# Designs tried in a protein design run: peptides against a protein of PDB entry 7UQJ. Part 109

Target 1, 160 residues: chain A of PDB entry 7UQJ
Amino acid sequence: PELYQNFNITPPRGVLFHGPPGTGKTLMARALAASCSSDERKITFFMRKGADILSKWVGEAERQLRLLFEEAKKHQPSIIFFDEIDGLAPVRSSKQEQIHASIVSTLLALMDGMDNRGQVIVIGATNRPDAVDPALRRPGRFDREFYFPLPDVKARFKIL

## One batch from the design tools (peptide; made by RFdiffusion4, then SolubleMPNN)

Design b2_p15_2_s3 (from b2_p15_2, 10 letters changed)
Fold by OpenDDE base, seed 3:
Structure b2_p15_2_s3 (fold): chain B 160 residues (1-160), chain C 160 residues (1-160), chain D 160 residues (1-160), chain A 15 residues (1-15)
Amino acid sequence: as target 1 above (160 residues)
Amino acid sequence: as target 1 above (160 residues)
Amino acid sequence: as target 1 above (160 residues)
Amino acid sequence: SERAELLNKQLEELA
């Protein structure tokens, strides 16, 4: 929040972490949360999975998103981490359109409703950035994207 | 530093990172240092290990702490990261009391001597917050604490 | 284990994580352990510090290493993570040679004794790969090395 | 280690 204010950077309402599975997106989001958390400024870290929001909260996903954003706003500074956000906000042209469309619309509205003075950062993680609704990837939303490269296939074989 | 000044938040003199081993406390402290470092405002990151201060600097631990804090003050904005701070400042009631007591007293004085307007953040990392001297965990010192949970087993699968 | 078997890659008996302090070596080792741990195939993660093995187990360090490897073998699949392995196995030409030499010899023998069919991975983390005995960095031991760069300063600004 | 490099690279990219 403040880091963005000091540089006259409009704090991104959202950051998209994208890259192959197991590249550390979730770890990074947690590392971010902890790194932004000073003892004086405890960042509250909210983690949700896109698939969980769709599957566990059928018919309430929009309400749960609203509650999540309100809770994050209440516990500022906060990070909302959406793991597998491509599960929550698939491209509207994908055949399961209607239910996803309203959830996407709610998420868009929530991200758009975050005052740039608010201390809430939204992080979406996906293995498939192209599966994320392009409306979420626009300025003022997930307008910054971080590619998590596969460690070169040769180097992954070295760890395991 | 500036982040805290802009919100009238008294910058914590110290932050305690606690949680199970290998939850990313050190990584987070470095991520903090890097994220707070702009091209215009490079944060100097000082890292020390509690065990190293006790073992390598026998009889000089207090002096080395003083030098560390002076160097951090000279290179503001700065982060001092104490890895394994429970090794440096164990609870005074633990039987190896005398040497630890003077080191703790020095660290307390150094943390208390940091002007809240200073651009020095102290981060202590421990796996055992209850092994840290309670005097260090009081307001104006490590008065805020961040729990580093074990990444849920499911979340760990996505990093690697 | 299985990842290496499936590709006819001889699983490294050891992997050396090297890079500046707090670049996430320990976190990565844990993330590896967790990512390789399915609900069906829990990886047992053993963590030891090089300095602890030398300081706490004076005269028994070799025995403790043997016990560690046997325990890891018993609880396969397993990861043995040596944090600060440069503390355990310093270059033999460094003046504190004799005690280190026998510990190094034991570690070499234990790593050489791991059947490539075994589901034990050894990870050594160091900030100083050149301080690690070159004998440990040979094929069949820590024969793969991963550099943990400091996150570029520019990249750290995007998180905060 | 590649994943560590990746994590570091990710930390670098995030940071």
Scores: peptide ipSAE 0.000, ipTM 0.316, DockQ to the pose 0.061; fails the geometry check
Fold by OpenDDE base, seed 1:
Structure b2_p15_2_s3 (fold): chain B 160 residues (1-160), chain C 160 residues (1-160), chain D 160 residues (1-160), chain A 15 residues (1-15)
Amino acid sequence: as target 1 above (160 residues)
Amino acid sequence: as target 1 above (160 residues)
Amino acid sequence: as target 1 above (160 residues)
Amino acid sequence: SERAELLNKQLEELA
């Protein structure tokens, strides 16, 4: 946040958490959700796993995304957290392009359709930021990216 | 950040990350850099290791620091991250004072020379905040200090 | 912080850190304290353990809490960090109600008595947010709650 | 725990 003040950057609607597995991305999203929750203003936390949206909702992933964003809007203030978002929105040039094209297009449209007056934050978590479609990483979408690097292994051995 | 709002504290130019090894100082700096990066406003992340500046650039460390700050200014908004900054700017009263005196003086001058209107943030990471020259920890330099304490070892064993 | 901007939420006086043991709650509180500390504006960090206030100050816990808040006010800007706050302020309906009732009432009154113009932040850390008296989790008290979930064990084994 | 610390640290920066 201080970086936003220092750089005069507007708050993002979408935040991409990226970094190696085990760096705490899912953990952070939950911590953020809980941190902003008060008795008078409970933040509703919606968690989805990218691969689960594809695998559980074969042929309905687009509809499930729409329903998720509508539900998040109904329960505002809310956080939508996509874990393993690289599974949901792979790079268009990937060999899986045809399977994910409609889902990516739907997610883009849903993020672009978020009124800045709405109290919805979207957090995407990935171990592979470069496996996420670049179109999602644009302003008004996941236009902020938090890197979650590995703990120093040498330092970890000192703590064990 | 909320602490700055609560305390009416101006955003720092320099931030010192300190704490035991493996507490994620380098990790956080990269996460911050990535978090403020959008498609329209990509933050350029410059990473240097304090010991590397000394060891790789014997007799040119001062010049390399100047070049680093100039490059960061050219690529603003930018973050300069010094990992193991205690290796670059040891306490003046240390037995290594003579080797580091010119480098410390150069780093101080570069930090003091940062126009507050520039979009450059300097992050120093150390496992030993008390091994960093106190002159670097002054207002207008590393005037904010983030402590990165150890994970509770007892709690770590519950997670293993 | 960005969540507060996105949700138009005022900065909390009290923040509840909650999550499994070893998720870094105490760690975070110290990191926050250090992060906002500059040479000109050093944040004074007061740490207490909930169980220690009860066990070390049998019959004086209320007085010790008052002294703690007064000392924090004298040394503003300051952070009061309660580690294991569930040990200090258990749910009223708990079997320990009679032992903790006066302490909970004192802590509530101290938090309610914090002038919003004062530079004091109160952080409570717990492994059991539901073991904290709901009265503490209300607006003007611990009205923000940060969840500190477990690192993914699978990801942790990849880092080991 | 390190992950949780990193996470908490990121929360501090996000908070």
Scores: peptide ipSAE 0.000, ipTM 0.190, DockQ to the pose 0.043; fails the geometry check
Fold by OpenDDE base, seed 2:
Structure b2_p15_2_s3 (fold): chain B 160 residues (1-160), chain C 160 residues (1-160), chain D 160 residues (1-160), chain A 15 residues (1-15)
Amino acid sequence: as target 1 above (160 residues)
Amino acid sequence: as target 1 above (160 residues)
Amino acid sequence: as target 1 above (160 residues)
Amino acid sequence: SERAELLNKQLEELA
């Protein structure tokens, strides 16, 4: 919220952080959440793992997503961070595909239902951007993507 | 403080973070402050902008610097982060040069007055290390410098 | 290597980064690797996951660890980053415990066999510091520990 | 983009 306000950028409803493991996607999300909260405007940070949404909340995952978005809206300005959002992608089993499709559909609806004026940012992090449903990557959802590349040798040289 | 203690390093009185705009100096300072605070040892983080010290505190800037260092000492372990510390550098106006020189002299005295055993670290961030008074870059002051290079294309890709 | 050289600190053979998931341990390791390589002194970064060492390299894990350390020595200055190093901890199965114990023993020997003059730093990251074998946390191994706290509301306020 | 770049840089600098 504050980050995008300070940049006069229309806050994307969602931002996809993608790149190899340990490129700092999760930390970036946390430090965005940190960097966006002033003393006057405390940003609330919510974190969930994509795989945990599927495994821990079987049969209640949709409800838990709704509650998460409601809580994020209640505590705005806020950031919802989905770590390993590719964990919401269909696994090869048809029964899991239906469950995953339902959860993805719920996430789509929740992201679409966010008022553009709402101070809620959704950050998805993945090591596999191609495993994220293209529907999540459309305008008004995760419509901004940030690639977290491997520390190339040169970038490494510079930060020291 | 805690970072340097855990490293068994004599804490520098000051660290200069320098590099082009958007190279992350400010967030480095913030997340050093974050990474150094455990549940048992909460590091207090103080942030000021060099330009704000000159503009907002006209006639009181020296007093505000003293109060900042006193508060940092009271709340040790602590980090004082001066963002845009080059904003304390003389601007070409003789009247501003005198004011800037007085503020710089006060900062020098405050850094020199810190006991080496004090758990206060001063971090200065600048885009223009050559615009920082060489007196601030002497041993016992900002005697450690960290270059924050432009994300080289690959590091830029990482950071994106 | 270069970070510790610039600080005139005896480089620890190993550094343990610990803290809750998404507190930035992996990113901190990467950007320490980044921050230690200049244009003249290119730091090479090696990353492995603890769980991958156990699962992907069954029967060859020890050899792969040796090769990793040899490669790190060959490409010094270098950083070896073990993400999820707690994944090397014994699982409750006796057969896995023996395999884990052998891998841990190999890692211990490799860390002990590093010449203190070597420009190789080993960084272990874990969410469960208590699940890391205490033998790895002894002097000359992971003898320095960095807690990556949750951005507590306060640390979040501090990171801002 | 730029700020995520900046923040990753800053996190990569922190890291």
Scores: peptide ipSAE 0.000, ipTM 0.217, DockQ to the pose 0.060; fails the geometry check

Design b2_p15_2_s3 (from b2_p15_2, 10 letters changed)
Fold by OpenDDE base, seed 5:
Parts: sequence; C-alpha cells; structure tokens
Structure b2_p15_2_s3 (fold): chain B 160 residues (1-160), chain C 160 residues (1-160), chain D 160 residues (1-160), chain A 15 residues (1-15)
Amino acid sequence: as target 1 above (160 residues)
Amino acid sequence: as target 1 above (160 residues)
Amino acid sequence: as target 1 above (160 residues)
Amino acid sequence: SERAELLNKQLEELA
C-alpha cells in the first residue's frame, strides 16, 4: 500500500498472488500489510480464507463479504487478503457450484463497487491461478498478478 | 532447525540471509524463531540491527555484543538475529572503518568462541551480501547463505 | 532444522505450525525443507492441503494419504507438509464429519506407523490450532507446536 | 513492492 501511495500510482483494487503452495503468498500479504503500516499510517489488515467463506459463512457468505468490505472501507487504508481465493471454488457439486457462483458474483460486485478513492487493496492468494474465476482476474478486480515461484534448487542449496 | 538434526549435520553457527530489501529476511528469521519455539521448548529470539550496534552502542558495541552472546547462551536454545548485518559496515570514513573493524572482529571472535554444543544460531540478514565482511562468511561463522530473490520483475510489475 | 540438530533431540515425527494466517507457516515449512536439502542430502518435500485432501481425494483421501506416506518414506529424508491441516475439519455435516473422522483416523495411523528410524518429518500448518483434532496433537504425532505470532507493532518496527 | 519482493524472496529461499 505505501509504495503505491508514494508513487501516486492508483493502487490496484485487486492483486493476485499465485504460485505453488507454501511459496509464501500469505506471508507476503501480511508482510506487505506490516510494511505498509507505520507509526504514522496504520494499515488495517483483514484476512479471510476462501474455504472459510464457503464453510463458516454457509448461508451468509455474501453478507459477510459485504460486511468485510464495509469494515475495510471504514478502517482504510486497508488490505483485504483472501487466502486461498481459489477455495471459493467448490468441490464440484451442482449445489456448491451455485454457492460458489453467488459468492464470486458478490466478490466481483464488491470489487467493482470499490470507489477509486478507497484506500482498500484486495490481495487474493492462490496456489491455482487457473482455478480463479477469470472474471476476478479482469481489469478493476485482480488485474495485477504476482507469481511466487518455488525456490530454485540453487536458492535451496544456498539455504543449506 | 529440526531437519538438520535428523541429518546429523552440524548446524551452521551462522546463517546469512541475503537478498534485496523487503525480501522477507527479517520476517523469515522471526518465523524461524517462532517455528523453533514450542510449548515444550521456547527458543529465545534476540534481535539486533547492525546500524543500532553502531549507533546505540557507540563505545560499548563490543561489550553489548559479548553480553548478547552471553545472554543467548544463557537462554539457549537461542537465535541471534542480526538484521542489516551489513549495517555494521560504516559509511567509509577512517574512524568508522576502525569502529567497524573492531565490532566485526568482536563478532568474529564471538562466533568462533561458540562451543559447538551451544544451541545458539546466529542469523545475519543483509540486502548487500557483498557488503558483509568475507571473514564473517567463512566456515564456522556465517558459512551458510540463503538468497532471498526478488520476485521476478514481471511479478513485481504486476504487484505494482 | 538447525536448532533441533543442536539439541540432540529426536526430531518430532510431527510438528504443528500454528498462528494467525500469513504468519509464514507454509513459507517456514518450505524454508526448512530447502535448508535441509544439500547437495549431499536432498530432502524430498511433499506438500498437501487439508482442503485438497477432502476435496480432490473425495473417496480416495485415505488411499492418497497412504501413498503420500509411502512415497515420503521411499524418498526419505522427507518432509510432508500439510498446509491448513485444520482443513481436514469438514464443514460440520454428518457426512463430512464421517469423512473427516476417517481421514483423520488414517493420518493418525500413518503417523503412529512411522518407524522411529524413518527420516520423515510431518509438518502441519494451521491458523486454528484448536481446530486440529487433539488426537493429532499427542505424543508421537504433532507433539511439537510452533507458534507463529503476528508481528507485533514493535516487531514490525524492528523488522523495519 | 519492496516487501512483496521480500516475501517472494523469502519464499524462493524457503521452498
């Protein structure tokens, strides 16, 4: 967040962190939130898991997403980190597909409805970028994507 | 920490984390310390900045380093994390070079003086591995080096 | 890996990384795997997500867990990293509870069946340690737990 | 970016 503000770059509304699991996407998002919060400017870091949105918010996931975005806006500058945003993708059942479609649709609408002046950044993390609905990866949403590669064997050897 | 034990590999006395700024070296060191601390076995995590050693400990930096290593040994298992260990490198002035040489010499002696049975790991983090005195990067000191790469420029531009 | 080796402590068969999300648990597990793999001794790093075990392995999760442990044993020294091990906890439905209980039971048996001489470490990561079945957190299983705290504001300032 | 770089780096070192 700080970096974008310092550059007068309109921060992306959404950033997709993608890469193999345990390539620290979640850690990155938190570290970003931490680096973006100074004594002068605390950034509020909200975190949700895609799987938790489906599981904990059964029947209220849409409402909880709306509340999350409201709270993020209220406490701006804010980061909303969706860990495992691909976890909004159900295990393929017709009922879960409908629930997924509804939740994703709500997330799309919330990202589209973010006022450009809102200091809310949404970071989605996934191990499966191709499992993220392409509609989420469009301009005005998660329109910036960051690949988190596996450490190369060389980096691995240097760690040893 | 756990995996090295399984392999009967003498754990390095010192580990150098290096890579561009904001590549998570400090976060990693803390995460390591946290991950090494269980309910059954708390690891004492000491942290110092190279710049703080020079600035806060002016005239007593050597003594404070000795005290730090004593305390780490007393509270072992311990991690001593030197953030910005290259910050022991002065801005090149003759007076600062002498101070640096003295502090680095003390750190060398402290690392060399660590009993191999001591459960103290020293982690140095730097954004400038080449600014770390080669004497620190020798066997028995920071003899393992971990490269923290920047996300690829493409990933970087996508985050930006 | 390093710290446990220094202690001549028989490495736990299972280690639970717990703490708030994005505190680097997955990253740590990978760093541990990387730091444990040398030119002389490559550690095979296996990774699974708790949610993937339930979702991708529907009807075969137990078999896939057995195969995973077999493969880890075959390629030892190995780390099995279960990211979001609490994701083995179903969304509370009677059918999902049975599936969960079965998968957890299989994991328990696999951890118990690990030969003490096996160079296989199992790392579970969770944001919700209390959502991990207490049976998994018993001696001979995930009997070591590492807390990954949020960087406090002070730690944040020290990381800066 | 710098911290994103930091964490990607940490990830690359960690994995």
Scores: peptide ipSAE 0.000, ipTM 0.208, DockQ to the pose 0.060; fails the geometry check

Design b2_p15_2_s4 (from b2_p15_2, 10 letters changed)
Fold by OpenDDE base, seed 5:
Structure b2_p15_2_s4 (fold): chain B 160 residues (1-160), chain C 160 residues (1-160), chain D 160 residues (1-160), chain A 15 residues (1-15)
Amino acid sequence: as target 1 above (160 residues)
Amino acid sequence: as target 1 above (160 residues)
Amino acid sequence: as target 1 above (160 residues)
Amino acid sequence: EERAKLLNEQLEKLA
């Protein structure tokens, strides 16, 4: 309920946070996870970095994605935050990376396999939404997008 | 002395900082380097990012690791901080990356070759300790582990 | 004018910010972009991460670099900030990566092709200036270098 | 300052 009230929408399977680096995408995702956590209902926050799933889990990345979604489902209500998601799901037009294609395929299947009743939200953060495979941006996946503008650096100096 | 007093332990060759991204691992490693620096005894702080050693130094990564450890030894007391160390030393079960295996092998040898009397501490930071090669987590290497919990986002909003 | 007054130099095509990680290279680049923005003259700030251009745009990275430079020229006065530029332009001595060599070649050509009258500054940030291809550090490219010392962590505590 | 304070509190917990 509260998790979805904060989005004012039918619980998206996926939300894409996009905007220039250091606009606070990761911070906002964490702030959302905390603001939606009450003493009565803790939201489990999972975080993975896209580049890390590729570089660290070559050959196991698919399995680790599956485990992540299973754990998120087990600990619902939960948020899966993919930071730098465009490192995980590069545009498929790049022929050379069968490994990336398989990981993207796994992520697509996992997002499609989320029960609409599951209290699992997937947040993808990217500095480049156009770098994310268009298949991930389709309805039922990352079908909601939020732009994080550069805070004017004056506003950033107030936060720093 | 002071560097090791702060750890209340026999000077570890390696300390693994692990926890969710943005828990302050890098900040803590830097704070430790500074807190252990007196006017009389400056600690030299070296920082490398695991993904950077792999992506930037393909073919020279081994040599750059050797140079880093030599420089750290030359400027002791010193801290070598590997940020995102799981980008440097992925789990060996992934058969495909001979290059990663060689870099991991070099890092293992360098950590084993540190004289226990050397005032060189190696700090590895990772968001995924299970992504780090188990051989690096053995006694005499990264044999001490510190978990950095997510600051509750309320605590993080107080810090931001 | 103001953009170049702040540098006290003939408008460099490229400025390399180098220094230990978290010395504020990215922060400074953003602060420069904001300080040079007046109500009358907004500077457009573009940011890309070197590792992201390689990992996300395999096969399109060259095209995306071209588009970035075109967009920066279209929205001048502008700053292109490459964070972790050594992830984009590793030293060419590493024989194995034809893909990196092509991206580096494209970046070289784009920097060479900037009209000296263009109000486009390219800032590259790196933790390892020696990891940047020497061809990028030649006159007419990243020919100005600024070292960001580790703020003594006491100074960093004053800034943080 | 609060960041420094929390970092100090974390350092004190590690000490």
Scores: peptide ipSAE 0.000, ipTM 0.204, DockQ to the pose 0.027
Fold by OpenDDE base, seed 2:
Structure b2_p15_2_s4 (fold): chain B 160 residues (1-160), chain C 160 residues (1-160), chain D 160 residues (1-160), chain A 15 residues (1-15)
Amino acid sequence: as target 1 above (160 residues)
Amino acid sequence: as target 1 above (160 residues)
Amino acid sequence: as target 1 above (160 residues)
Amino acid sequence: EERAKLLNEQLEKLA
């Protein structure tokens, strides 16, 4: 919202943060939420884990996703952060694959249903970008990607 | 503030974060502000951009800097973060050089006027440390420097 | 090592990073490892997860911990980062509690066996500091603690 | 890589 307004750039519907664990993906998402908050415009930050969507929302995952997007829309400007979004990737059971496919389809529909003028940004974080459904990485969804490299230990911190 | 208190070290008046763009200087400044906040002691984080000081504060930059330092002092413990502090560096016009010299002189005076016991830390971030006035890098000012290297993606983090 | 040498302070044997998930504990540990590396003195960064110590090292966890500390000592200056160190906390089975107690006791012995002059820093990260064995939080072990707060979205980022 | 770098530069300018 404000971040993109300040830069005169169209807010992406979705941003994929990818890189090794502990590279600051979740930290950056939170820092972005904070940096986008002004005195006049507080950004609401929502967080969900991909694994929690599958495990805690068994049988209601689609409904809970819809409610999350409705709540984010109600509290505009908003950031929805999906940590471990690769956790929505199919696990080795056909029954789980169907459940995962349904949840992914619901997420796609929710992201497609967001008005381009909506002040809701969706950030997905993953350690495995190739495990994220390619459909999520298409234009109008997670169409921007940021790689979080391991900070090089070899980097000469000249602490002068 | 708390970071330095917890280490039983005298807080520097100023810290210079330098390194290429995209190295996490602003993120680290925010993370430091956050890490220094406890339930009992919230640190107030102030942010200004060097370019904004020159462009938005034309004719009032010195006054706005004074007000910033007064507000930071009032809200102790505080962090003042100057992003792109090299933006206070002279641009190729004699008139701009005079304006820049006046603003830098004001910043020097404000940093020198801070009581060593004050719980105000000033962090300057730049991509061009050599473009920062050497007077700002002297003891009692930005006398500590942290280099933020590009995370070499090729750096084998031997996470052994 | 170098961070503490530059400050002329005795390096703590252990530092506990605690705070909600995604507050940058692992990022800070990596940033510290990087910040302590100079041209002349590269810091070796070792990372282990608490849950991996319990699950992957079943029956050899103590030996693997010893090897880790020996390797860290061999590659001085070094940082050992234990992510999710609260994962070494007892799970509700008596057999697991015994295994956990043995692993914790081994970690205690390894931390106590480090020469105070050793250039090895141990960083433990947890989301649940109260789930970490109080014995680990004693002087000569994780005797320094850093709270990583959630960047309060309600914290007035007065981006003035 | 360059796009990720530019984007990281933008994100860090944004952060």
Scores: peptide ipSAE 0.000, ipTM 0.209, DockQ to the pose 0.065
Fold by OpenDDE base, seed 3:
Structure b2_p15_2_s4 (fold): chain B 160 residues (1-160), chain C 160 residues (1-160), chain D 160 residues (1-160), chain A 15 residues (1-15)
Amino acid sequence: as target 1 above (160 residues)
Amino acid sequence: as target 1 above (160 residues)
Amino acid sequence: as target 1 above (160 residues)
Amino acid sequence: EERAKLLNEQLEKLA
């Protein structure tokens, strides 16, 4: 939250957290939600896993995405966190093209349909940013990308 | 970063992370630095321990602080993380008054001297927010405070 | 790892990290691996997702688990981190019984077969500890459980 | 365990 304000940059509708697995992407999203949630202004945090949306909601994934975005809008300020978004929105050229193409299309439409005045941030976390459909990484969608490095050995030693 | 922009809040120059030891303050600062570091826009993360600055830099702590802020400014966007800032900037009324007063004065001046347009965030982490000089907790300095709760006792017992 | 050694506590064969999604389970496991990895004693970190093991390794999941444990033993000290272990080892009474029962049986056998002298720690992360087969939560397996709380909203506001 | 907790809490706060 703070660093984007420092940059006088209009908050993106979507933020891509990427980096090696277990570099804190999911945890960063919650802490962002947490930190931006004042006593007076609680941020509602919605979390979904990309793979869960595909596997648990076969045939309803689009409807569930719509409902999620509606609920986030109702409970704004809100963060929608997609963990493992590379599972939800794989590159269209990946062999599982048909089901993913529809879900990607729906997610694109939902992100495009977010009013810039809406207090809804979408965070996608992935270990494989290049496995995310490039259409999601365009301006007005996940147009901000955040690399979660492995804490370097020296940085690791300094984190514990 | 982003959520602050969503709220049209001027980003603080300084953020105080506080809470019991072992609550993730240092790691939060690193993950913030990491998350805000895109491939195109790497955030330089500077980490110092308050006690290390006092103990290792006896007589040069002020100069080292100045150099740190200059280096952060040169490598902006930057995060300066002071771990255990209660060691660096104890309350002026604490018995170690003289050396700390000078360092606190220098830190205050450095934080006050940060241009609002500068992409430098200062994060102070402490287990004892009330041990931090109140002058550091004023607007334009560490004017945002972040409580790091103990995970519930049951959660605590499970992480040990 | 280090903390268990610091406490003269025999490191558990398995540790269950549980809590709401995005509470840092995955990152904790990595940071544990990182912290316990001195310059002299690097810990090898193996990460697998429960759902990935089921979906990508259909019919070979057991073999892949065996190979993973063998590789971890070869590269000890090691951490095997199962993210979303509730996907890998669902409760036996869950409707997907047959495929999961075999994988659970294999994982149980592998955890039981770990020599107490081996420097291999297994970490399972889940958002749903009660969705994990109770047999995995018994002594000699995931006999330590770590709750990752949501940073309380107030605590959250105090993190950013 | 406390370091793990600390780190988790740290991570939870980063999230």
Scores: peptide ipSAE 0.000, ipTM 0.194, DockQ to the pose 0.051; fails the geometry check

Design b2_p15_2_s4 (from b2_p15_2, 10 letters changed)
Fold by OpenDDE base, seed 4:
Structure b2_p15_2_s4 (fold): chain B 160 residues (1-160), chain C 160 residues (1-160), chain D 160 residues (1-160), chain A 15 residues (1-15)
Amino acid sequence: as target 1 above (160 residues)
Amino acid sequence: as target 1 above (160 residues)
Amino acid sequence: as target 1 above (160 residues)
Amino acid sequence: EERAKLLNEQLEKLA
């Protein structure tokens, strides 16, 4: 509800979906995209995996992020869903510093640079919010967080 | 039903699943693959994302598409599912013309080149059928389209 | 149940999910990740596609597999889910021998090299268990197999 | 089936 209403009314913002794996973060992101879509207002859904961006685009990840945000803006209203965002924007640890730092810095700049008139929602999903660079969890970026608890065993057994 | 019957009887064809994001296009494609499969007749399901093909295989996307179709033919009966096909075959806009044009042209040629005896179904999913190159939506390619409406709130609440 | 209990108690092992496409293998893997997760014990879920590893990382696939297993070990308890593992580890056929053979050999070595104390489960999903290199289906690798039958038409209609 | 049910039940709770 709130995200759907807000998709129509609110500036570009980041939402972090966090919780144990398989709690439905990826599917919720898709379902949010679906529910914000109507016949009158089709939402464009972009899906990327953090680990895919980091590993596929060694030397071009920054450019691909820029292109993604440009394409999302071009096709707004849009949702950019980063699955496994902790693979894209890990907490800055000393050993992998340069490549990750550039990609994270690019993502930060892209989120900060989103025009308040843009109807682009960024959803990051992670199993490890604490493994996401705290700079991404600041206001104007992933400033909303939704916890996805484990479904109870009953809910889970109905689901599997 | 019709697609299952047709998978056993009909020449290779493209089906476009379109509708708002999260309306179940990707899941339907998978479920179609499942339902066309039996113990006697296992369907091979290939899943690719349009934006992944375009972005991962800069300079090799055409080759990867060829290999995909060859592999699908080798492992027929097969389903090739292109998720977010609008990311692979965007409407030809002037600025990104060369790379996209080559990939789209390759996909067109591959779909046109599918032997009528081949048991390969190509499913494209998009939230934006109008963002897919019209050349892909012609007879012998994605010549069937299925609209996926938003699940009503009730259907959605039964599903999560 | 058994996999959840075993995730807490058992050495690293491979589980092969096989069955027709869309029978829920990918979601079962995610749901297993969720079910093994608790508030006290968050599971890290890694998802890769076999065909993506093979095609994206031509010349680096072996390194990316090593990095994936190292990262999974670093963030244990972990699940590595290989979707479409038949795309990563096809049965050794003569014509594509060198590239596939190196990647498969690397995956074999990584699975064999998993410390028995490691809480890393590897789940491979395929529609074609017979298209997976038999070397991967041996003890200490994907030594457990779960068949996913086609949902009955009724179950499918509840899901779609 | 179970896969699709899981994903669907999670979508319903959050919708």
Scores: peptide ipSAE 0.000, ipTM 0.164, DockQ to the pose 0.025; fails the geometry check

